# Designs tried in a protein design run: peptides against a protein of PDB entry 5KEZ. Part 107

Target 1, 320 residues: chain A of PDB entry 5KEZ
Amino acid sequence: NVAIYNPFRPWWERYQPVSYKLCTRSGNEDEFRNMVTRCNNVGVRIYVDAVINHMCGNAVSAGTSSTCGSYFNPGSRDFPAVPYSGWDFNDGKCKTGSGDIENYNDATQVRDCRLTGLLDLALEKDYVRSKIAEYMNHLIDIGVAGFRLDASKHMWPGDIKAILDKLHNLNSNWFPAGSKPFIYQEVIDLGGEPIKSSDYFGNGRVTEFKYGAKLGTVIRKWNGEKMSYLKNWGEGWGFVPSDRALVFVDNHDNQRGHGAGGASILTFWDARLYKMAVGFMLAHPYGFTRVMSSYRWPRQFQNGNDVNDWVGPPNNNGVI

## One batch from the design tools (peptide; made by RFdiffusion4, then SolubleMPNN)

Design b2_p17_1_s2 (from b2_p17_1, 10 letters changed)
Fold by OpenDDE base, seed 4:
Structure b2_p17_1_s2 (fold): chain B 320 residues (1-320), chain A 17 residues (1-17)
Amino acid sequence: as target 1 above (320 residues)
Amino acid sequence: SWAQEQYNKYREMLAKL
């Protein structure tokens, strides 16, 4: 991915890929293989956060400022380490003046235009699908158990399906023969927009962002809500079917004081309430549960916003 | 709407990329 130095190596640089090389702040491919093997050998499975909707930001300077030193040129859409070129992006398909998503009520813009400047891959092309599948299959062959698909809302469900149809079975050294990768898709559906979580049910599970938002409100006793109202928690609260839901109290985005879920989101900063929420989530049968492991950072609030929300996990001069 | 406000906050965060 792109190496960002202003601010200094933020967490979100990981979501600006320039190649599919397993060479990042966390280590090289050999180290990754070693980690996956060691984890699998003790029954801990690895699920990769796969960024396949886009490459890096369109405004990033061309050069070799990347975690693996690969050259890239956002201006010319040149990513030779893949390789991608100008033919592999949706520049000509997006009809907005800026090239970015301007109206989230236009599903076509949401899928075909750039997410906040991130170069949008033409997932309709078999070439692009195959390059992504090759990347994911490499990980599967190493021994990962599945994937979180980043920014799934911004990809056509059919394109995702086409990629998934190219995937190998899981590595039989650790998984039963014929096992399929576990797929869950990040889709932010809080209502009010044309793209729905249900559009993606055919590909795997989806993130249920209503879960953390509503649970936070209840635990905080906002709006007169009570714990007793959780008696029909799950589908009874308008959430997606349990067998399609990936649920969580917080994630890395909304933990930083804003994002999907708003101020109701409980985090480790509110330790007692957070423990209550996580405990409830783990005890309740609804959905597939995800528990967050995070870290403290030096928050600095200006006008209600944390100006240090970019700070990544503890590291040694940018290396984790 | 509440939903739109939450999503706007998310978009604002993404704009930092």
Scores: peptide ipSAE 0.030, ipTM 0.712, DockQ to the pose 0.081; fails the geometry check
Fold by OpenDDE base, seed 5:
Structure b2_p17_1_s2 (fold): chain B 320 residues (1-320), chain A 17 residues (1-17)
Amino acid sequence: as target 1 above (320 residues)
Amino acid sequence: SWAQEQYNKYREMLAKL
């Protein structure tokens, strides 16, 4: 991915890929393979946060300022380490003047235009699908168990399906023969937008952001909400079917105030209430549960916004 | 970055739904 220095090595630089090399601040491919092996050997499975909707931002300077030193040129859409070229992006397909998503109530823009400048991959192209599949298959062959598909809302479900259809079975060293990768898709659907989480049920599970939002409201006792109202928790609260739901109290985005649920979201900053929420989540059968492990950062609120929401994991001058 | 700020603003809007 790109190396961002202003702000200094933010967490979100990881979501601006320039190659599919397993070479980041977290380590190299050999180290990753070693970790996956060690984890699998004790029954801990690895699920990769796969950024396949886009490459880096269009405004990033060309060069080799990346975690593996790979050259890239956003201006010319040149990512030779893949390789991608100008033919592999949706620039000509997006109908907005800026090339960015301008109206998030337009599903076509949401999927065909750039997410805040992030170069949008032409996932309709078999070549692009194949390059992504090769990346994911390499991970599968290493021994990962599945994937979180980042920014799934910004990809056509059919394109995702086409990629998934190219995937190998899981590594038989650790998984039964014929096992398929576990897929869960990040889709923020709180209602009011044309893209629905149900659009993606065919590809795997989806994130249910209503879960953390509503649970937070209940635990906080906002609006007269009571724990007793959770008697029909899950589908009874308008959530997606349990077998399609990935549920969580918080994630990296809404922990920073940038996710669905607003101020209702409980985080480790509210330790007691957070433990209550996590405890409830783990005790209740609805959905597939995900527990957050995060870190503290020096929050500085200005006009209700944390100006340090970019701060990444603990590091020593950029070195983790 | 400006791009990230816009992304965050969008996600913040979603949080208000």
Scores: peptide ipSAE 0.029, ipTM 0.701, DockQ to the pose 0.435
Fold by OpenDDE base, seed 3:
Structure b2_p17_1_s2 (fold): chain B 320 residues (1-320), chain A 17 residues (1-17)
Amino acid sequence: as target 1 above (320 residues)
Amino acid sequence: SWAQEQYNKYREMLAKL
């Protein structure tokens, strides 16, 4: 991915890929293989956050400022380490003046235009699908158990399906023969927009962002909410079917006070309430649970916003 | 600045995530 130095190596640089090389601030491919093997050998499975909707931002300067030193040129859509070129992006498909998503009530814009300047991959193309599948298959062959698909809301479900259909079975050294990768898709659906979580049920599980948002409201006792109202927690609260839901109290995005849930989201900053929420989640049968492991950073609020919400985990000169 | 622009862009993205 792009190596960003101002701010200094933010957490979100990981979501601006320039190659599919397993060479990042977390380590190299050999170290990754070693970790996956050691984890699998003790029954701990690895799921990769796969950023496949886009490459880096269109405004990033061309050069070799990347975690593996690969050259890239956003201006010309040149990513030779893949390789991608100008033919592999949705520039001509997006009809907005800016080239970015301007109206989230237009499903076509949401999927065909750039997410805040991130170069939008043409996932309708078999070439692009194949390059992504090759990346994911390499990970599968290493021994990962599945994937979180980042920004799934911004991809057509059929394009995702086409990629998934190219995937190998899981590595038989650790998984039963014929096992398929576990897929969960990040889809923000709090209602009010045309894209629905149900559009993605055919590909795997989806993130249920209503879960953390509503649970936070209840535990905080906002709006007269009571714990007793959790009697019909799950589908009774309008959530997706349990067998399609991946649930969580917080994630890296909404932990920073923005996105789905806003201020209702409970985090480690409110330790007691957070433990209550996580405990409830783990005890309740609804959905597939995900627990967050995070870190403290020097929060500085200006005009209600944390100006340091970019800060990544403790690191040594950018290396985690 | 370029840095601030990148930060703002990602913040906008976070607002939708």
Scores: peptide ipSAE 0.037, ipTM 0.709, DockQ to the pose 0.542
Fold by OpenDDE base, seed 2:
Structure b2_p17_1_s2 (fold): chain B 320 residues (1-320), chain A 17 residues (1-17)
Amino acid sequence: as target 1 above (320 residues)
Amino acid sequence: SWAQEQYNKYREMLAKL
């Protein structure tokens, strides 16, 4: 991924890939392989956050400022480490004036235009699909158990399916023969937009963002909410089917501020209430549960926003 | 920042609930 130095090595640089090399602030490929092996040997499975919707931001300067030193040029859409070129992006397909998503009520824009300036990959192309599948298959062969698909809302479900259809079975050294990778897709569907979580059910599980939002409101006793109302928690609250849901109290995004809508989310900053919410989630049978492991950082609020929301995990001068 | 932009969008969606 790109190496960002202003701010200094933010967490979100990881979501701006310039190659599919397993070479980042977390280590090199050999170290990753070693970790996966050690984890699998004790029954701990690894799921990779796969960033496959896009490459880095269009405004990032060309050069070799990346975690593995690979050259890239966002301006010319040149990512030779893959390789990708201008033909592998949706620049000509996106019809907005800016090239970015301008209207989230237009599903075509949401999927064909750039997410906040991130260069949008042409996932309709078999070449692009194959490069992504090659990356994911390399991980599968190393021994990962599955994937979180980042920004799935911004990809056509059929394109995702085409990639998934190219994937190998899991490594038989640790998984039963014929096992398929576990797939869960990040889709933010809180209602009111044309793209629905149900569009993605065919590919695997989806994130249920209503879960943490509603649970936070109840635990906080906002708007007269009571714990007794959780009696029909799950589908009874309008959530996706349990067998399609990945549920969580919080994630990395909603930890990084507060405000209207986001204020209901419980995090470790509200330790007592957070433990209650996590305990309830783990005790209740709805969905596949995900527990957050995070860190503290020096929050600095200005106008209701944390100006230090970029701060990544504890590190030694950028090295994790 | 990029993170701030993502958070703002997330907040906007949550506000619709």
Scores: peptide ipSAE 0.027, ipTM 0.696, DockQ to the pose 0.250

Design b2_p17_1_s3 (from b2_p17_1, 10 letters changed)
Fold by OpenDDE base, seed 5:
Parts: C-alpha cells; structure tokens; sequence
Structure b2_p17_1_s3 (fold): chain B 320 residues (1-320), chain A 17 residues (1-17)
C-alpha cells in the first residue's frame, strides 16, 4: 500500500493498495506465512481483510513511496506491480463531475464512482477479476480460512460472485478436502438507501451495522430504550437473517466516529458499557460474532472531532 | 436452548445494574 507520512503512517494507508504483494508494516510474506502456519497448527484460523474494490487515492503522488517499494502512478492509473492500467478502472463509467460518489441514492454512482477519491477498479472485466482472484488464491494456498471483503457496498454483487467462483478450495493441510473460504462482506445498510444487504446474501455473510448502533442506544438508555426491549433482539429488530449476519459492537471506523452508527457506538473508551454490550453479544445466539481488538491512542478533540483519529497501532518509528 | 438460557440470565443481570 501507499506509505503516508503526513500524518505519519496513519491506519487508513493500509486501505490504499498499489499492489497485491504481501509486504506491509505488519510484515513480509514469509512472516505472514509463518504466522498463518503457527495459528492453524493450534486451531486458530486467519481471515484476511481483502481490499479489492479500489487502489489508492487519485491525489496521491506518483513514485515508489509504498510499503514494498513498488512504483505506482495514480494520475495515469499505472500500477505495474499488478499490472493495472487506465483500462482497468471505471473512470469512463462514472458520470459525476468530480469522478467521486456524489449521491448515495444513486446505486450506479455508489458502485461505479470513486469512494472518496479511491481509484475504482473495473470489476466487470475478467482481467481485473482474475488478478484479484490470483491474489486471494495465493492467500488461500498459504492457509487462510476466508475473507472480509472491504467496501462490498461499492461492488456489484455479480462481480463479487464472479471473483468468488474463481477461488480454490482451502489448503488441505489444515482444512477438510473441498472446504470453501468463509466470506463476509462489509455492507453498510442502515436503511434509506437503494443498496441493501440482501443484495449480497448470495455471496456470503454481511455485516449488520444496525446491531452495534441499536445496542448502543439501549445500553446507553437513550430515547427511553430499555433492556427489556431486547426480548426479541435479532430479526425482531429488523436485522438480517441470523445465518447471514456478522455482528459486532464496534469496528475500526465507527470506533473513530466514522461510518455507520454515530455517537451510539460503544467502544473500549466507555469501558463499563462496552463490557456489557460485548457480553450481551457473546451470550445472545443471533448472528456470527466478531470481537474487536484495538488500541488506545492520544485523542485530541477540536470542535467535537478527534484530530488524532488517523493514529495507527503502536509502533516504533513506523515499525509495528 | 442452552444459549437462550445464558442469554436470559445475562439480560436479567444487566437489568439489575
């Protein structure tokens, strides 16, 4: 991915890929392979956060400022380490003046235009699908158990399916022969927009963002909400079917006040309430649960916003 | 189910906090 130095190595640089090389601040490919092996050997499975909707931001300077030194040029859409070129992006399909998503009530814009400047891959092309599948298959061969698909809302479900149909079975050294990768898709659906979580049920599980948002309001006792109202928690609250839901109290985005959920989201900063929410989630049978493991950073609020929301994991001069 | 029982116990506990 791109290496950002202002601010200094933020967490979000990881979501701006310039190649599919397994070479980041978290380690190199050999270290990753070693970790996957050691984890699998003790029954801990690895699921990769796969960024396949886009490459880096269109405004990032060209050069070799990347975690593995690969050259890239956002201006010319040149990513030779893949390789991708201008033919592999949706610039010609997006009809907005800026090239970015401008109207979230237009499903075509949401999927064909750039998410906040991130260069949008032409996932309709078999070439692009194949390059992504090759990346994911390499990870499968290493021994990962499945994937979180980042920004799935911004990809056409049929394009995702086409990629998934190219995937290998899981590595038989650790998984039963014929096992398929576990897939869960990040789709933010709080209602009010044309893209629905149900559009993606055919590809795997989806994130249920209503879960953390609604649970937060209840635990905080906002708007007269009571614990007794949780008697029909799950589908009774309008959530997706349990067998399609991945549930969580918070994620890295809404932990920082970004994305879906707003101020209702409970985090480790609210220790007592957070423990209550996580305990409830783990006790309740609804959905497939995900527990957050994060870190403390030096928050500095200015005009209600944390100016340090960019801070990544604890590191030694950029080295994690 | 066992899961539902654990859920109910936890909800009852939380209601007392």
Amino acid sequence: as target 1 above (320 residues)
Amino acid sequence: SWAEEQYNKYVEMLAKL
Scores: peptide ipSAE 0.024, ipTM 0.614, DockQ to the pose 0.016
Fold by OpenDDE base, seed 1:
Structure b2_p17_1_s3 (fold): chain B 320 residues (1-320), chain A 17 residues (1-17)
Amino acid sequence: as target 1 above (320 residues)
Amino acid sequence: SWAEEQYNKYVEMLAKL
């Protein structure tokens, strides 16, 4: 991914890829392979946060300032380490003046325009689908068990399916023959927009962002909410079907007040309430559960916003 | 059911925290 130095190596630089090389501040491919092997050997499975909707920001300077030293040029849409070129992006499809998503009530913009400046890949192209599938299949061959598909809301479900149809079965060294990768898709659907979580059910599970948001309000006892109202928790609260739901109390975005949930989201900063929420989630049968493992950063609030919400995970490798 | 009873018990416990 791109190396961002202002602010200094933020967490979100990881979501700005310039190649599909397994070489980041978290480690190199050999180290990753070793981790996957060690985890699999003790029954711990690995799923990868796959960033396949986009490459890096359109305004990032060209050069080799990336975690693996790969050259890239956002201005010309040149990513030779893949390779991608200008033909592999949706610039010509997006009809907004900025090239970015401007109206989330327009599903075409949401999927064909840039998410906050991130160069939007043309996933309709078989070439692009194949390059992504090759990346994911490499991970499958290493021994990962599945994927979180980042920014799935911004991809056409059919394009996702086309990619998934190219995926290999899981590595038979650790998984039964014929096993399919576990897929869940990040789709923020709180209602009111044309893109629905149900659009993606055919590809795998989806993130249920209403879960953490509503649970937060209940645990916080906001608006007269009572724990007794949780008697019909799950589908009874308007959530997606349990067998399609990936549920969580918080994620890296809404932990920082971004995305869905706002101030209702419980995090480790509210330790007691957070433990209550996580405990409830783990005890309740609804959905497939995900527990957040995060880190503390020096929060600094200005005008109600944490100006240090960019701070990335602790890192002292001194290499990349 | 037993499951519902256990669930309700848990909810009640949480409500007291």
Scores: peptide ipSAE 0.029, ipTM 0.648, DockQ to the pose 0.015; fails the geometry check
Fold by OpenDDE base, seed 3:
Structure b2_p17_1_s3 (fold): chain B 320 residues (1-320), chain A 17 residues (1-17)
Amino acid sequence: as target 1 above (320 residues)
Amino acid sequence: SWAEEQYNKYVEMLAKL
């Protein structure tokens, strides 16, 4: 991914890929392979956050400022480490003046235009699908158990399916023969927009962002919410079917106060309430649960916003 | 709506990428 130095190596640089090489601020491919092996050998499975909707921002300067040293040129859509070129992006398909998503009530814009300047991959192309599948299959062959698909809302479900159909079975050294990768898709569906979580049920589980938002409201006793209302928690609250839901109290985005769920989201900053929410989540049968492991950073609120919400985990000069 | 507000905040977070 792009190495960002202003601010200094933020957490979100990971979501601006310039290659599919397994060398990042977390380590190199050999170290990753070693970690996956050691984890699998004790029954701990690895799921990769796969950023496959886009490459880096269109305004990032060309050069070799990347975690693996690969050259890239956003201006010319040149990512030779893949390789991608201008033919592999949706620039000509997006009809907005800016090239970015301008109307989130237009499903076509949401999927064909750039998410906040991030170069949008042409996932309709078999070449692009194959490059992504090769990346994911390399990970599968290493021994990962599945994937979080980042920014799934911004990809056509059929394109996702086409990629998934190219995937190998899981590594038989650790998984039963014929096992398929576990897939969960990041989809923000809080209602009111044309793209629905149900559009993605065919590909795997989806993130249920209503879960953390509503649970936070209840635990905080906001808006007259009561614990007793949790009697029909899950589908009774309008959430997706349990067998399609991946649930969580917080994630890396909404933990920073400006994600789906807003101020209602409980985090480690509210330790007591957070433990209550996580405990409830783990005890309740609804959905597939995900628990967050995070870190403290020097929060500085200006006009209600933490200006340091970019801060990544404890690191040594940018290296985890 | 509350849901729309939360979504907008999410979009703001994405803008930092």
Scores: peptide ipSAE 0.013, ipTM 0.383, DockQ to the pose 0.099; fails the geometry check
Fold by OpenDDE base, seed 4:
Structure b2_p17_1_s3 (fold): chain B 320 residues (1-320), chain A 17 residues (1-17)
Amino acid sequence: as target 1 above (320 residues)
Amino acid sequence: SWAEEQYNKYVEMLAKL
């Protein structure tokens, strides 16, 4: 991914890929392979946060400022380490003046235009699908158990399906023969927009963002909500079917929202309430649970906003 | 709506990428 130095190595640089090489702030491919092996050997499975919707931001300077030293040129859409070129992006498909998503009520824009400047891959192309599948299959071969598909709302479900159909079975050294990767898709669907979580059910589980939002409201006793109302928690609250839901109290994004992670979102900063929420989540049968493991950072609020919301995990001069 | 407001907050977080 792009190495960002201003601010200094933010967490979000991970979500600006320039190649599919496994060289990151956390280590090289051999180290990753070693980690996966060690984890698998003790029954801990690895799920990769796969950034496959886009490459880096269009405004990033060309060069070799990347975690694996690969050259890239956002301006010319040149990512030779993949390789991708101008033919592999949706520049011509996106019809907005800026090239970015301008209207989230336009599903076509949401999927064909750049997410806040991030160069949008043409996932309709078999070439692009194959390059992504190759990346994911390499990870599968290493021994990962599945994937979080980042920014799934910004990809056409059919394109995702086409990629998933190219994936190999999981590594038989650790998984039963014929096992398929576990897929969960990050889709922010709180209602009010045309893209729905249900659009993605065919590909795997979907993040249920209503879960953390509503649970936070209840535990905070906001809007007249009561804990007793959780009796029909799950589908009864309008959430996606349990077998399609990946649930969580908070994630890295909403943990950094206004009001210490958002209006209702509970985070480790609110330790007592957070533990209540996480405990409830783990106890309740609804959905596939994800527990956040985060870190403290030096929050600095200016005009209600944390100016240090970019701060990544504890590191040694940028190295995790 | 409340839901839309929450969504917008999340989108703002994504905008930092």
Scores: peptide ipSAE 0.014, ipTM 0.391, DockQ to the pose 0.074

